# Peptides against a protein of PDB entry 2V3S: the designs that were tried, part 81

Target 1, 95 residues: chain A of PDB entry 2V3S
Amino acid sequence: PISLVLRLRNSKKELNDIRFEFTPGRDTAEGVSQELISAGLVDGRDLVIVAANLQKIVEEPQSNRSVTFKLASGVEGSDIPDDGKLIGFAQLSIS

## One batch from the design tools (peptide; made by RFdiffusion4, then SolubleMPNN)

Design b2_p24_3_s2 (from b2_p24_3, 12 letters changed)
Fold by OpenDDE base, seed 5:
Structure b2_p24_3_s2 (fold): chain B 95 residues (1-95), chain A 24 residues (1-24)
Amino acid sequence: as target 1 above (95 residues)
Amino acid sequence: EIILDEGETIGTIDAAPLFAALRA
């Protein structure tokens, strides 16, 4: 399996590294993304963008070691999106 | 590199137990 880390802020604006595995041929990007949402770790509005970037990193893990992407859930709110501080952004990387 | 506020730390969450519960 591929060991991954999803770094993003929770509802309290606290950064967390979420560690999880992805098994090619058994898991799907959308399926694992749904599990992250069901576990309360990812906002449901971010299903599409998380699944797209998860697919990108697992299809070529040797070439794509890290990807940072804008969250749909981060567009609204008082905080201005910032990829460097992961405000309204998340980072997915190979562990 | 991620830019952290002064005093800010990064927590860790193991999703494996949560996934196992969902998949059971």
Scores: peptide ipSAE 0.728, ipTM 0.940, DockQ to the pose 0.928
Fold by OpenDDE base, seed 2:
Structure b2_p24_3_s2 (fold): chain B 95 residues (1-95), chain A 24 residues (1-24)
Amino acid sequence: as target 1 above (95 residues)
Amino acid sequence: EIILDEGETIGTIDAAPLFAALRA
């Protein structure tokens, strides 16, 4: 399996590295993304963007070591999005 | 590289147990 880390701020604005595995041929990007949402780790509004970037990283993990992307849930928040600080952004990387 | 505020740390969460619970 591919060991991944989703770096994401929680509801308390605390950064966390969420470690999870992805098994090609068994797991799907959308499925795992939905599990992250069901586990309360990702906002449901971010399903599409998380799944898209998860798909990108797992299809070529040797080339796509890290991807940072804008969250839908962060757009209308009180905090101004900042990719460097992962405010309104998340980062997926190969562990 | 992620920019951290002064004193900020990065927590860790193992999603495996959570996924296992969901998949059970």
Scores: peptide ipSAE 0.716, ipTM 0.938, DockQ to the pose 0.936
Fold by OpenDDE base, seed 3:
Structure b2_p24_3_s2 (fold): chain B 95 residues (1-95), chain A 24 residues (1-24)
Amino acid sequence: as target 1 above (95 residues)
Amino acid sequence: EIILDEGETIGTIDAAPLFAALRA
């Protein structure tokens, strides 16, 4: 399986590395993304963007070592999005 | 290469137990 890390801020604005695995041929990007949401680790509004970027990284893990993307849940927040500080952004990387 | 505030740390969460609970 592919070992991944999703780095993002929780509701308390604390940064966390969420470690999870993805098994090609068994798991799907959308399925794992839904599990992240069901576990309370990802906002439901971010299903599409998380799934899209998860698909991108697992299809070519040796080429796509890290991807940073804007969260839908961060757009309407009080804080101004900042990819460097992962405010309104998340980062997905190969562990 | 993430920019951290002074004194800020990064927590860690193992999703495996949570996924296992969901799949049970």
Scores: peptide ipSAE 0.732, ipTM 0.941, DockQ to the pose 0.916
Fold by OpenDDE base, seed 4:
Structure b2_p24_3_s2 (fold): chain B 95 residues (1-95), chain A 24 residues (1-24)
Amino acid sequence: as target 1 above (95 residues)
Amino acid sequence: EIILDEGETIGTIDAAPLFAALRA
């Protein structure tokens, strides 16, 4: 399996590294993304963007070691999005 | 590189137990 980390701020704006595994051929990007949402770790509005970037990183984990992407849930927030501080952004990386 | 505020740290969450519960 591929060991991944989703770095994401929670509702208290605290940064957390969410560790999870992805097994090619068994798991799907959308399925795992839905599990992250069901576990309360990802906002449901971010299903599409998380799944898209998860798919990207698991397709070529040797080449794509990290991807940072804008969250739909962060666009309408009070905080100005900032990819450097992961405000309104999340980062997926190979552990 | 992620920019952290002064004193800010990064927590860790293991999703495996949560996934196991969902898949059971």
Scores: peptide ipSAE 0.734, ipTM 0.941, DockQ to the pose 0.940

Design b2_p24_3_s3 (from b2_p24_3, 9 letters changed)
Fold by OpenDDE base, seed 1:
Structure b2_p24_3_s3 (fold): chain B 95 residues (1-95), chain A 24 residues (1-24)
Amino acid sequence: as target 1 above (95 residues)
Amino acid sequence: SIELEPGETIGTIDASPLFAALRA
């Protein structure tokens, strides 16, 4: 399995590393993303972008060690998106 | 790496148990 970390700010703007494993051929990017949403760890509006980037990183984990992407949930937020501070952005990385 | 505010730390959450039903 691929060990992953999703670095993401919660509703209190606190950064957390969400650790999970992904097994190609058994897990799907959309399925895993849906579970993260169901658990309240990811905003439902971010299903598409999280799934897309999860798919990207698990397709070539040796080439894509880290991906940072803009969240849909951050677009209409009060804070200005900033990829360096992960405001309105999230980061997926290989452990 | 990311830019942290002074005193800011990064929490950790083990989400692996959440996927038991998905894999079952």
Scores: peptide ipSAE 0.653, ipTM 0.898, DockQ to the pose 0.745
Fold by OpenDDE base, seed 3:
Structure b2_p24_3_s3 (fold): chain B 95 residues (1-95), chain A 24 residues (1-24)
Amino acid sequence: as target 1 above (95 residues)
Amino acid sequence: SIELEPGETIGTIDASPLFAALRA
């Protein structure tokens, strides 16, 4: 399995590394993303973007060691998005 | 590298146990 970390701020604006494994051929990017949402770890509005970037990193993990992407949930927030501080952004990386 | 505020730390969450339904 591929060991992954999703670095993301929660509703209290606290940064957390969400660790999980992805097994190609068994897991799907959308399925894993749905589980993260169901667990309250990811905003439901971010299903599409999280799944897309998860798919990107697992299809070529040797080439895509880290991806940072803009969250849909961050666009309508009061804070100005900032990829350096991961405000309105999330980062997915290979452990 | 992520820019952290002074004193800010990064928490850790092991989400692996939460995928039981997905893998069932």
Scores: peptide ipSAE 0.652, ipTM 0.898, DockQ to the pose 0.779
Fold by OpenDDE base, seed 2:
Structure b2_p24_3_s3 (fold): chain B 95 residues (1-95), chain A 24 residues (1-24)
Amino acid sequence: as target 1 above (95 residues)
Amino acid sequence: SIELEPGETIGTIDASPLFAALRA
């Protein structure tokens, strides 16, 4: 399995590393993303973007050690999105 | 590297148990 970390701010704007494993051939990017949402760890509005980037990183984990992406949930917020601070952005990386 | 505010720390969440529960 691929050990992953999703670095993401929660509703209290606290930064957390969400650790999980992804097993190619068993797991799907969308399925895992849905589980993250179901667990309350990811905003449901971010299903598409999280799944897309999860797919990207697990397709070529040797080439894609880390991906940072803009969240749909962050666009309409009062905070200005900032990838450096992970405001309105999340980061997915190989652990 | 992520730009952190002074004193800001990064929490950790092991989501593996949650996944196992959701998959069961």
Scores: peptide ipSAE 0.651, ipTM 0.897, DockQ to the pose 0.914
Fold by OpenDDE base, seed 4:
Structure b2_p24_3_s3 (fold): chain B 95 residues (1-95), chain A 24 residues (1-24)
Amino acid sequence: as target 1 above (95 residues)
Amino acid sequence: SIELEPGETIGTIDASPLFAALRA
C-alpha cells in the first residue's frame, strides 16, 4: 500500500497530518475521499478536489511526491486562501 | 514545507483504524 499524509486545517484552524494508506486495485480515490469525509476529517464540499488530487498522487507516486490544492470549502471563507500557510488549501504527500 | 505561525505545531491523526473499521 501507499502511505499518504493529508495535511490540512480543522475547523479550529489547527494543522493536522492525517495518515492513511491507499492500496491500488482495492481502493479508489473517490472511495477513500468519501471515507475521510464520513470520518469528519474532510469537508464534504471538498470531495471532488480531494479525490482528483488523491488520484493524481497515487497514479504516479514517484513523480508526485506532494500536491497542494485549493479547497472548495475555503473559497467562501472569511480568510484569504494562502497555499504557503495552507489556508483554504490542503497538501497531500507520500509518507 | 509550509509556513507555520510562531508556536504552531502540526497534529497527527492516524486514520488507518477508521478505514479498517469502515471496510470491515
Scores: peptide ipSAE 0.652, ipTM 0.897, DockQ to the pose 0.869

Design b2_p24_3_s4 (from b2_p24_3, 10 letters changed)
Fold by OpenDDE base, seed 2:
Structure b2_p24_3_s4 (fold): chain B 95 residues (1-95), chain A 24 residues (1-24)
Amino acid sequence: as target 1 above (95 residues)
Amino acid sequence: SLILDEGETIGTIDASPLFEALRA
């Protein structure tokens, strides 16, 4: 399995590392993303972007050791998106 | 927990149990 970390700010804007394993051919990017959403770890609005980037990293984990992507949930609101601070952005990385 | 610049703390969540349920 591929050991992954999703670094993402929670509702309190606190940065958290969400660790999980992904087994290609057994797990699906969308399924995993749905579970993260169901658990309240990912905003439902970010299903598409999280799933897409999860798919990207698991397809080529050796080439994509880390991917940072803009969240749909972070576009609107008072906070200005900042990829360096992961404000309105999340990061998937191979642990 | 990890501490970054200006004392920002990073929590760690093991989400593996969530996916085990999905795989069942």
Scores: peptide ipSAE 0.433, ipTM 0.773, DockQ to the pose 0.494
Fold by OpenDDE base, seed 1:
Structure b2_p24_3_s4 (fold): chain B 95 residues (1-95), chain A 24 residues (1-24)
Amino acid sequence: as target 1 above (95 residues)
Amino acid sequence: SLILDEGETIGTIDASPLFEALRA
């Protein structure tokens, strides 16, 4: 399995690392993303972008060690998006 | 918890148990 970390801010704007494993051929990016949403760890508005980037990193984990992407949930937020501070952005990485 | 280079503290969540039903 591929060991992954999803780094993103919670509702209190606190940065968290969410650890999980992904097994190609058994898991799907869509399914894993839906579970993260169901657990309240990811905003439902971010299903598409999280699933897309999860798919990207698991397709070529040797080449894509980290991907940072803009969250749909952050677009209408009060804070200005910043990929360096992960404000309105999240990061997936191979652990 | 981990400390980032900029001094910000982050939490860690093990989400692996969340996917047991999905993988069954």
Scores: peptide ipSAE 0.430, ipTM 0.773, DockQ to the pose 0.470
Fold by OpenDDE base, seed 4:
Structure b2_p24_3_s4 (fold): chain B 95 residues (1-95), chain A 24 residues (1-24)
Amino acid sequence: as target 1 above (95 residues)
Amino acid sequence: SLILDEGETIGTIDASPLFEALRA
């Protein structure tokens, strides 16, 4: 399995690392993303972008060690998006 | 690259248990 970390801020703007494993051929990016949403760890508006980037990183985990992407849930927020501080952005990385 | 403010803390969550139903 691929050990992954999804780093993003919660509703209190606190940065959290969400650790999980992904097994290609058994897990799907959308399925895993749905579970994260169901658990309240990811905003439902971010299904598409999280799944897309999860798919990207698990396709080539040796080459794509980290991907940072803009969240749909952060676009209309009061805070100015900042990829360096992960404001309105999240990061997937290989653990 | 990720740039964190000085003193910023990071919480950790193990989401592995969440995927049991997914694999069932």
Scores: peptide ipSAE 0.429, ipTM 0.775, DockQ to the pose 0.747
Fold by OpenDDE base, seed 5:
Structure b2_p24_3_s4 (fold): chain B 95 residues (1-95), chain A 24 residues (1-24)
Amino acid sequence: as target 1 above (95 residues)
Amino acid sequence: SLILDEGETIGTIDASPLFEALRA
């Protein structure tokens, strides 16, 4: 399995690392993303972007060690998006 | 690379158990 870390801020704007494993051929990017949302770890508005980037990293984990992407949930927030501080952005990386 | 504010703490969550039902 591929060991992954999803780094993003919670509703209190606190940065968290969410660790999980992904097994190609068994897991799907959509399914894993749905579970993260169901657990309250990812905003439901971010399903598409999280799934897309999860798919990207697991397709070529040796080439894509880290991906940073803009969250849909962050666009209408009070804070200005900032990829360096992961405000309105999340980062998915190989552990 | 990440640029964190000084003194910012990072929490860690092990989400692996959450996917057991998904993989069943």
Scores: peptide ipSAE 0.430, ipTM 0.775, DockQ to the pose 0.727

Design b2_p24_4_s1 (from b2_p24_4, 11 letters changed)
Fold by OpenDDE base, seed 4:
Structure b2_p24_4_s1 (fold): chain B 95 residues (1-95), chain A 24 residues (1-24)
Amino acid sequence: as target 1 above (95 residues)
Amino acid sequence: SAASKARVEALRESLRKAEEERKK
């Protein structure tokens, strides 16, 4: 399996690293993304962007060691989106 | 599914652990 880390801010704007595994051929990007939502880690509005980037990183993990992407849920917040600070952005990386 | 439920529970636990680690 592929060991992944999702770096994402919680509702208190605190940055957390969430570890999980992805098994190609058994797991799907959309399925795992839905599970991330069910666990309360990802906003439901971010299903599409999370799934797309999860697919990107797992299809070529050697080339895509890290992907940072803009959250749909982050554009409406009080803080200005910032990819460097992961404000309104999340990051997937290979562990 | 059982596998999905297991992952969801593991992810919830991962969040708890991550928050604890962040506070250290």
Scores: peptide ipSAE 0.714, ipTM 0.933, DockQ to the pose 0.859
Fold by OpenDDE base, seed 2:
Structure b2_p24_4_s1 (fold): chain B 95 residues (1-95), chain A 24 residues (1-24)
Amino acid sequence: as target 1 above (95 residues)
Amino acid sequence: SAASKARVEALRESLRKAEEERKK
């Protein structure tokens, strides 16, 4: 399996590293993204972008060691999105 | 599914651990 880290901020805007595994051929990017939402880690509005980037990193994990992406849920917030600070952004990386 | 429920619970646990680690 592929060992991944999802780095993102919680509802208190605190940055956390979430570790999980992805097994190609058994797991799907869409399915795991839905589970991330069910676990309360990802906003439902971010399903599409999370799934797309999860797919990107797992299809070529040796080439795509890290992907940072803009969250749909972060656009309308009071905080200005910033990829460096992961404000309105999340990051997937290979552990 | 059972597998999905298991992952969801594991992810929730991962968050708990992450929050503890962050506070260290």
Scores: peptide ipSAE 0.715, ipTM 0.934, DockQ to the pose 0.872
Fold by OpenDDE base, seed 1:
Structure b2_p24_4_s1 (fold): chain B 95 residues (1-95), chain A 24 residues (1-24)
Amino acid sequence: as target 1 above (95 residues)
Amino acid sequence: SAASKARVEALRESLRKAEEERKK
């Protein structure tokens, strides 16, 4: 399995690294993304972008060590999105 | 599914652990 880390801010705007595994051929990017939502880690509005980027990183984990992407849920927030600070952005990386 | 539920619980646990680690 591929060991991944989702770096994402919680409701208190604190940055946390969530670790999980992905098994190609068994898991799907959309399925795992839905589970991230069910766990309360990802906003439901971010299903598409999370799934897309999860798919990207698991396709070639040896070459794609990390991906940072803009959250749909972050656009309408009070804070201005910032990829450097992961405000309105999240990051997936290979553990 | 059972597998999905298990992963969801594991993810919740990973968050708890992450928050603990961050506070160190």
Scores: peptide ipSAE 0.714, ipTM 0.933, DockQ to the pose 0.875
Fold by OpenDDE base, seed 3:
Structure b2_p24_4_s1 (fold): chain B 95 residues (1-95), chain A 24 residues (1-24)
Amino acid sequence: as target 1 above (95 residues)
Amino acid sequence: SAASKARVEALRESLRKAEEERKK
């Protein structure tokens, strides 16, 4: 399996690293993304963007060691989105 | 599914652990 880390801010704007595994041929990017939402880690509005970037990193994990992407849930917030600070952005990386 | 439920619970635990580690 592929060992991944999801780095993103919680509801208190604190940055956390979440570890999980992805098994090609058994797991799907959309399925795992739905589980991230069910666990309360990801906003339901971010299903599409999380699934797309999860698919990107697992299809070529040797080439795509890290991907940072804009969250739909972060656009309408009071804070200005910033990929460097992961405000309105999340990051997936290979562990 | 059972597998999905198990992963969801593991992810919730991962968040708890991550928050504990961040505060150290």
Scores: peptide ipSAE 0.714, ipTM 0.933, DockQ to the pose 0.868

Design b2_p24_4_s2 (from b2_p24_4, 11 letters changed)
Fold by OpenDDE base, seed 1:
Structure b2_p24_4_s2 (fold): chain B 95 residues (1-95), chain A 24 residues (1-24)
Amino acid sequence: as target 1 above (95 residues)
Amino acid sequence: SAEAAERVAALRASLAEAEAARAA
C-alpha cells in the first residue's frame, strides 16, 4: 500500500498530519475521500477536490510526492487562503 | 461498509495522535 499524509487544519485552525494508507486496485480516491469526510477530517464540500488530488498522487506516487490544493470550504472564511500556511489549503504527501 | 468503518476509526485515531504530537 501507499503510505500517505494529509496535512490539514482542524476547526481550531491547528495543523495536523493525518496518516493513512491507500491500496491501488482496492481503494478508490472518491471512496477514501468520503471516509475522510466521515471521520470529520474533511469538509463535505471538499469531496471533489480531495478526490481529484488523491487520485493524482496515487496514480504516480514517485513523481507526485506532494500535492497542495485549494479547499472549497476555505474560500468563504474570514482568513485569506494561503498555500504556504495551508490556510484554505490542504496537502497530500507520500510518507 | 465494515472496511469503510475500519478506515474511519483509524483516521480518527490518527487525528488523536496528530493532536497529541502537535501539542507535545
Scores: peptide ipSAE 0.717, ipTM 0.931, DockQ to the pose 0.879
Fold by OpenDDE base, seed 5:
Structure b2_p24_4_s2 (fold): chain B 95 residues (1-95), chain A 24 residues (1-24)
Amino acid sequence: as target 1 above (95 residues)
Amino acid sequence: SAEAAERVAALRASLAEAEAARAA
């Protein structure tokens, strides 16, 4: 399986690294993204973007070691999005 | 499904670990 880390801020704006595994052929980017939402880690509005980027990293983990992407839930927030600080952005990386 | 529920539980556990590590 592929060992991944999802780095993102919680509702208190605290940055956390969430570790999980992805097994190609068994898991799907869409399915795992839905579980991330069910676990309360990802906002439901971010299903599409999380799934797209998760698919990108697992399809070529040797080439795509890290991907940072803008969250739909962060666009209308009070804080200005910043990819460097992961404000309104999340990051997926190979562990 | 049971498999989905298991992953959700594991993800929640990972969050707990992350929060503990961040606060340490």
Scores: peptide ipSAE 0.714, ipTM 0.930, DockQ to the pose 0.888
Fold by OpenDDE base, seed 3:
Structure b2_p24_4_s2 (fold): chain B 95 residues (1-95), chain A 24 residues (1-24)
Amino acid sequence: as target 1 above (95 residues)
Amino acid sequence: SAEAAERVAALRASLAEAEAARAA
């Protein structure tokens, strides 16, 4: 399986690294993204963007070691989105 | 599904570990 880390801020704006595995041929980007939402780690509005980037990183993990993407839930917040600080952004990386 | 429930539980555990690591 592929060992992944999802780095994102919680409701208190604290940065956390969430570890999980992805098994090609058994798991789907859509399914795992739904489980991230069910666990309370990802906002439901971010299903599409998380699934798209998860698919990108697992299809070629050797080439895509890290992907940073804008969250749909982050654009309406009071803080200005910033990919460097992961404000309104999340990051997927190979562990 | 059972597999989905297992992953959700593991993800919640990972969050707990991350919070503990950050607070340490």
Scores: peptide ipSAE 0.716, ipTM 0.931, DockQ to the pose 0.901
Fold by OpenDDE base, seed 2:
Structure b2_p24_4_s2 (fold): chain B 95 residues (1-95), chain A 24 residues (1-24)
Amino acid sequence: as target 1 above (95 residues)
Amino acid sequence: SAEAAERVAALRASLAEAEAARAA
């Protein structure tokens, strides 16, 4: 399996590294993204972007060691999105 | 499914670990 880390800020704006595994052929990017939402880690509005980037990293994990992406849930907040600080952005990386 | 529920539980556990690590 592929060991991944999702770096994401919670509702308190605290940055957390969430570890999980992805097994190609068994797991799907869509399915795991839905489970991230079910766990309360990802906003439901971010299903599409999380799934797309999860798919990207797992299809070429050695080439795509890290992907940072803009969250749909982050654009409407008071804070200006910032990929460097992961404000309105999340990051997936290979552990 | 049972597998999905298992992953969800594991993800919640990972969050707890992350929060503990961040607070340390």
Scores: peptide ipSAE 0.717, ipTM 0.931, DockQ to the pose 0.879

Design b2_p24_4_s3 (from b2_p24_4, 8 letters changed)
Fold by OpenDDE base, seed 5:
Formats: sequence, structure tokens, C-alpha cells
Structure b2_p24_4_s3 (fold): chain B 95 residues (1-95), chain A 24 residues (1-24)
Amino acid sequence: as target 1 above (95 residues)
Amino acid sequence: SAEAEERVEELRESLEESEEEREE
């Protein structure tokens, strides 16, 4: 399996890491993304963007060691989006 | 599914404050 870390800020704007494994052929990017939402760790509005980037990283984990992407839930926030500080952005990486 | 429910619990338990954020 592929060991991954999802880094993103919670509702208190605290930066958190979520570790999980992805098994090609058993797991799907959309399925795991839905589970992240069910866990209350990802906003439901971010299903599409999380699934798309998860798919990208698991397709070629050796080439895509890290992907940072803009969250739909972060665009309407009061804070100015910043990929460096992961404000309005999330990051998937290979652990 | 049972597998999905198990994954959800594992995801919740894996949640930790980022070390990089703590170091800032």
C-alpha cells in the first residue's frame, strides 16, 4: 500500500496531519475522499479537488511525492489563500 | 461498508497536530 499524509487546517485554523494508506485496486480516490469527509476531516465541498489530487499522487507516487491544491471551502473564507502557509490549501504527500 | 467505517475510525485516530506548525 501507499502511505500518505494529508496536511490541512481544521476549523480552528490549526494545521493537522492525517495519515492513511491507499491500496491500488482496492481503494479508489473518490472512496477514500468520501471517508475523509465522513471522518469530519475534509469539508464536503472539497470532495472533487481532494479526489482529483489523491488520484494524481497514487497514479505515480514516485514522481508525485507531494501535491498542494486549493480548497473550494477556503475560497470563501475570510483569510487570504496562501499555499505556503496552507491557508485555503491542502497538501497530500508520500510519507 | 464495514471497511469504510473502520477506515473512518482509523483516519480520526491518526489525526495529529503538524510538527511543522508546532515548531513555528
Scores: peptide ipSAE 0.592, ipTM 0.871, DockQ to the pose 0.586
Fold by OpenDDE base, seed 3:
Structure b2_p24_4_s3 (fold): chain B 95 residues (1-95), chain A 24 residues (1-24)
Amino acid sequence: as target 1 above (95 residues)
Amino acid sequence: SAEAEERVEELRESLEESEEEREE
């Protein structure tokens, strides 16, 4: 399996890491993304973007070691989106 | 599903404060 880390800020703007494994052929990017939402760790509005980037990293994990992407939930937030500070952005990486 | 419920719990348990944030 592929060992991954999802880094993103919670509702209190605290930066957190979520570790999980992805098994190609058994898991799907959309399925795991839905489970992240069910866990309350990802906003439901971010299903599409999380699934798309998860699919990207698991397709070529040796070449795509990290991907940073803009969250739909962060667009209308009070803070200005910033990919460097992961404000309105999340990051998936190979652990 | 049962597998999905298991993963959901594992995801919650894996949550940790980022080390980079603590260093700031």
Scores: peptide ipSAE 0.592, ipTM 0.871, DockQ to the pose 0.563
Fold by OpenDDE base, seed 1:
Structure b2_p24_4_s3 (fold): chain B 95 residues (1-95), chain A 24 residues (1-24)
Amino acid sequence: as target 1 above (95 residues)
Amino acid sequence: SAEAEERVEELRESLEESEEEREE
């Protein structure tokens, strides 16, 4: 399995890491993303973008060691999005 | 499914404060 870390800020703007494994052929990017939402760790509005980037990283984990992407949930927030600070952005990386 | 429920619980349990943020 592929060991991954999803890094993103919680509702208190605190940066957190979520670790999980992805098994190709058993897991799907869409399914795991839905489980992240069910866990209350990802906003439901971010299903599409999380799934897309999760798919990207698991397709070629050797080439895509880390991907940072803009969250749909962060667009309408009062804070200015910043990929460096992961404000309105999340990051998936190979553990 | 049972597998999905297990994953959800594991995801919650894996949540940690980022070390990088803590060290800043």
Scores: peptide ipSAE 0.589, ipTM 0.870, DockQ to the pose 0.591
Fold by OpenDDE base, seed 4:
Structure b2_p24_4_s3 (fold): chain B 95 residues (1-95), chain A 24 residues (1-24)
Amino acid sequence: as target 1 above (95 residues)
Amino acid sequence: SAEAEERVEELRESLEESEEEREE
């Protein structure tokens, strides 16, 4: 399995890491993304973008060691999106 | 599904404060 870390800020703007494994052929990017949402760790509005980037990283984990992407839920926030600070952005990386 | 429920719990348990932010 591929060991992954999803880094993103919670509702209190605290930066958190979520660790999980992805098994190609068993897991799907959309399925795992839905589980992240069910866990209350990802905003439901971000299903599409999380799934897309999760798919990207698991397709070529050796080449895509880290992907940072803009969250749909962060666009309307009071804070200006910043990929460096992961404000309005999340990051998937190989553990 | 049972598998999904298990992963959801595992995801919750894996939640940790980022070390990078703690170091800042």
Scores: peptide ipSAE 0.590, ipTM 0.870, DockQ to the pose 0.569

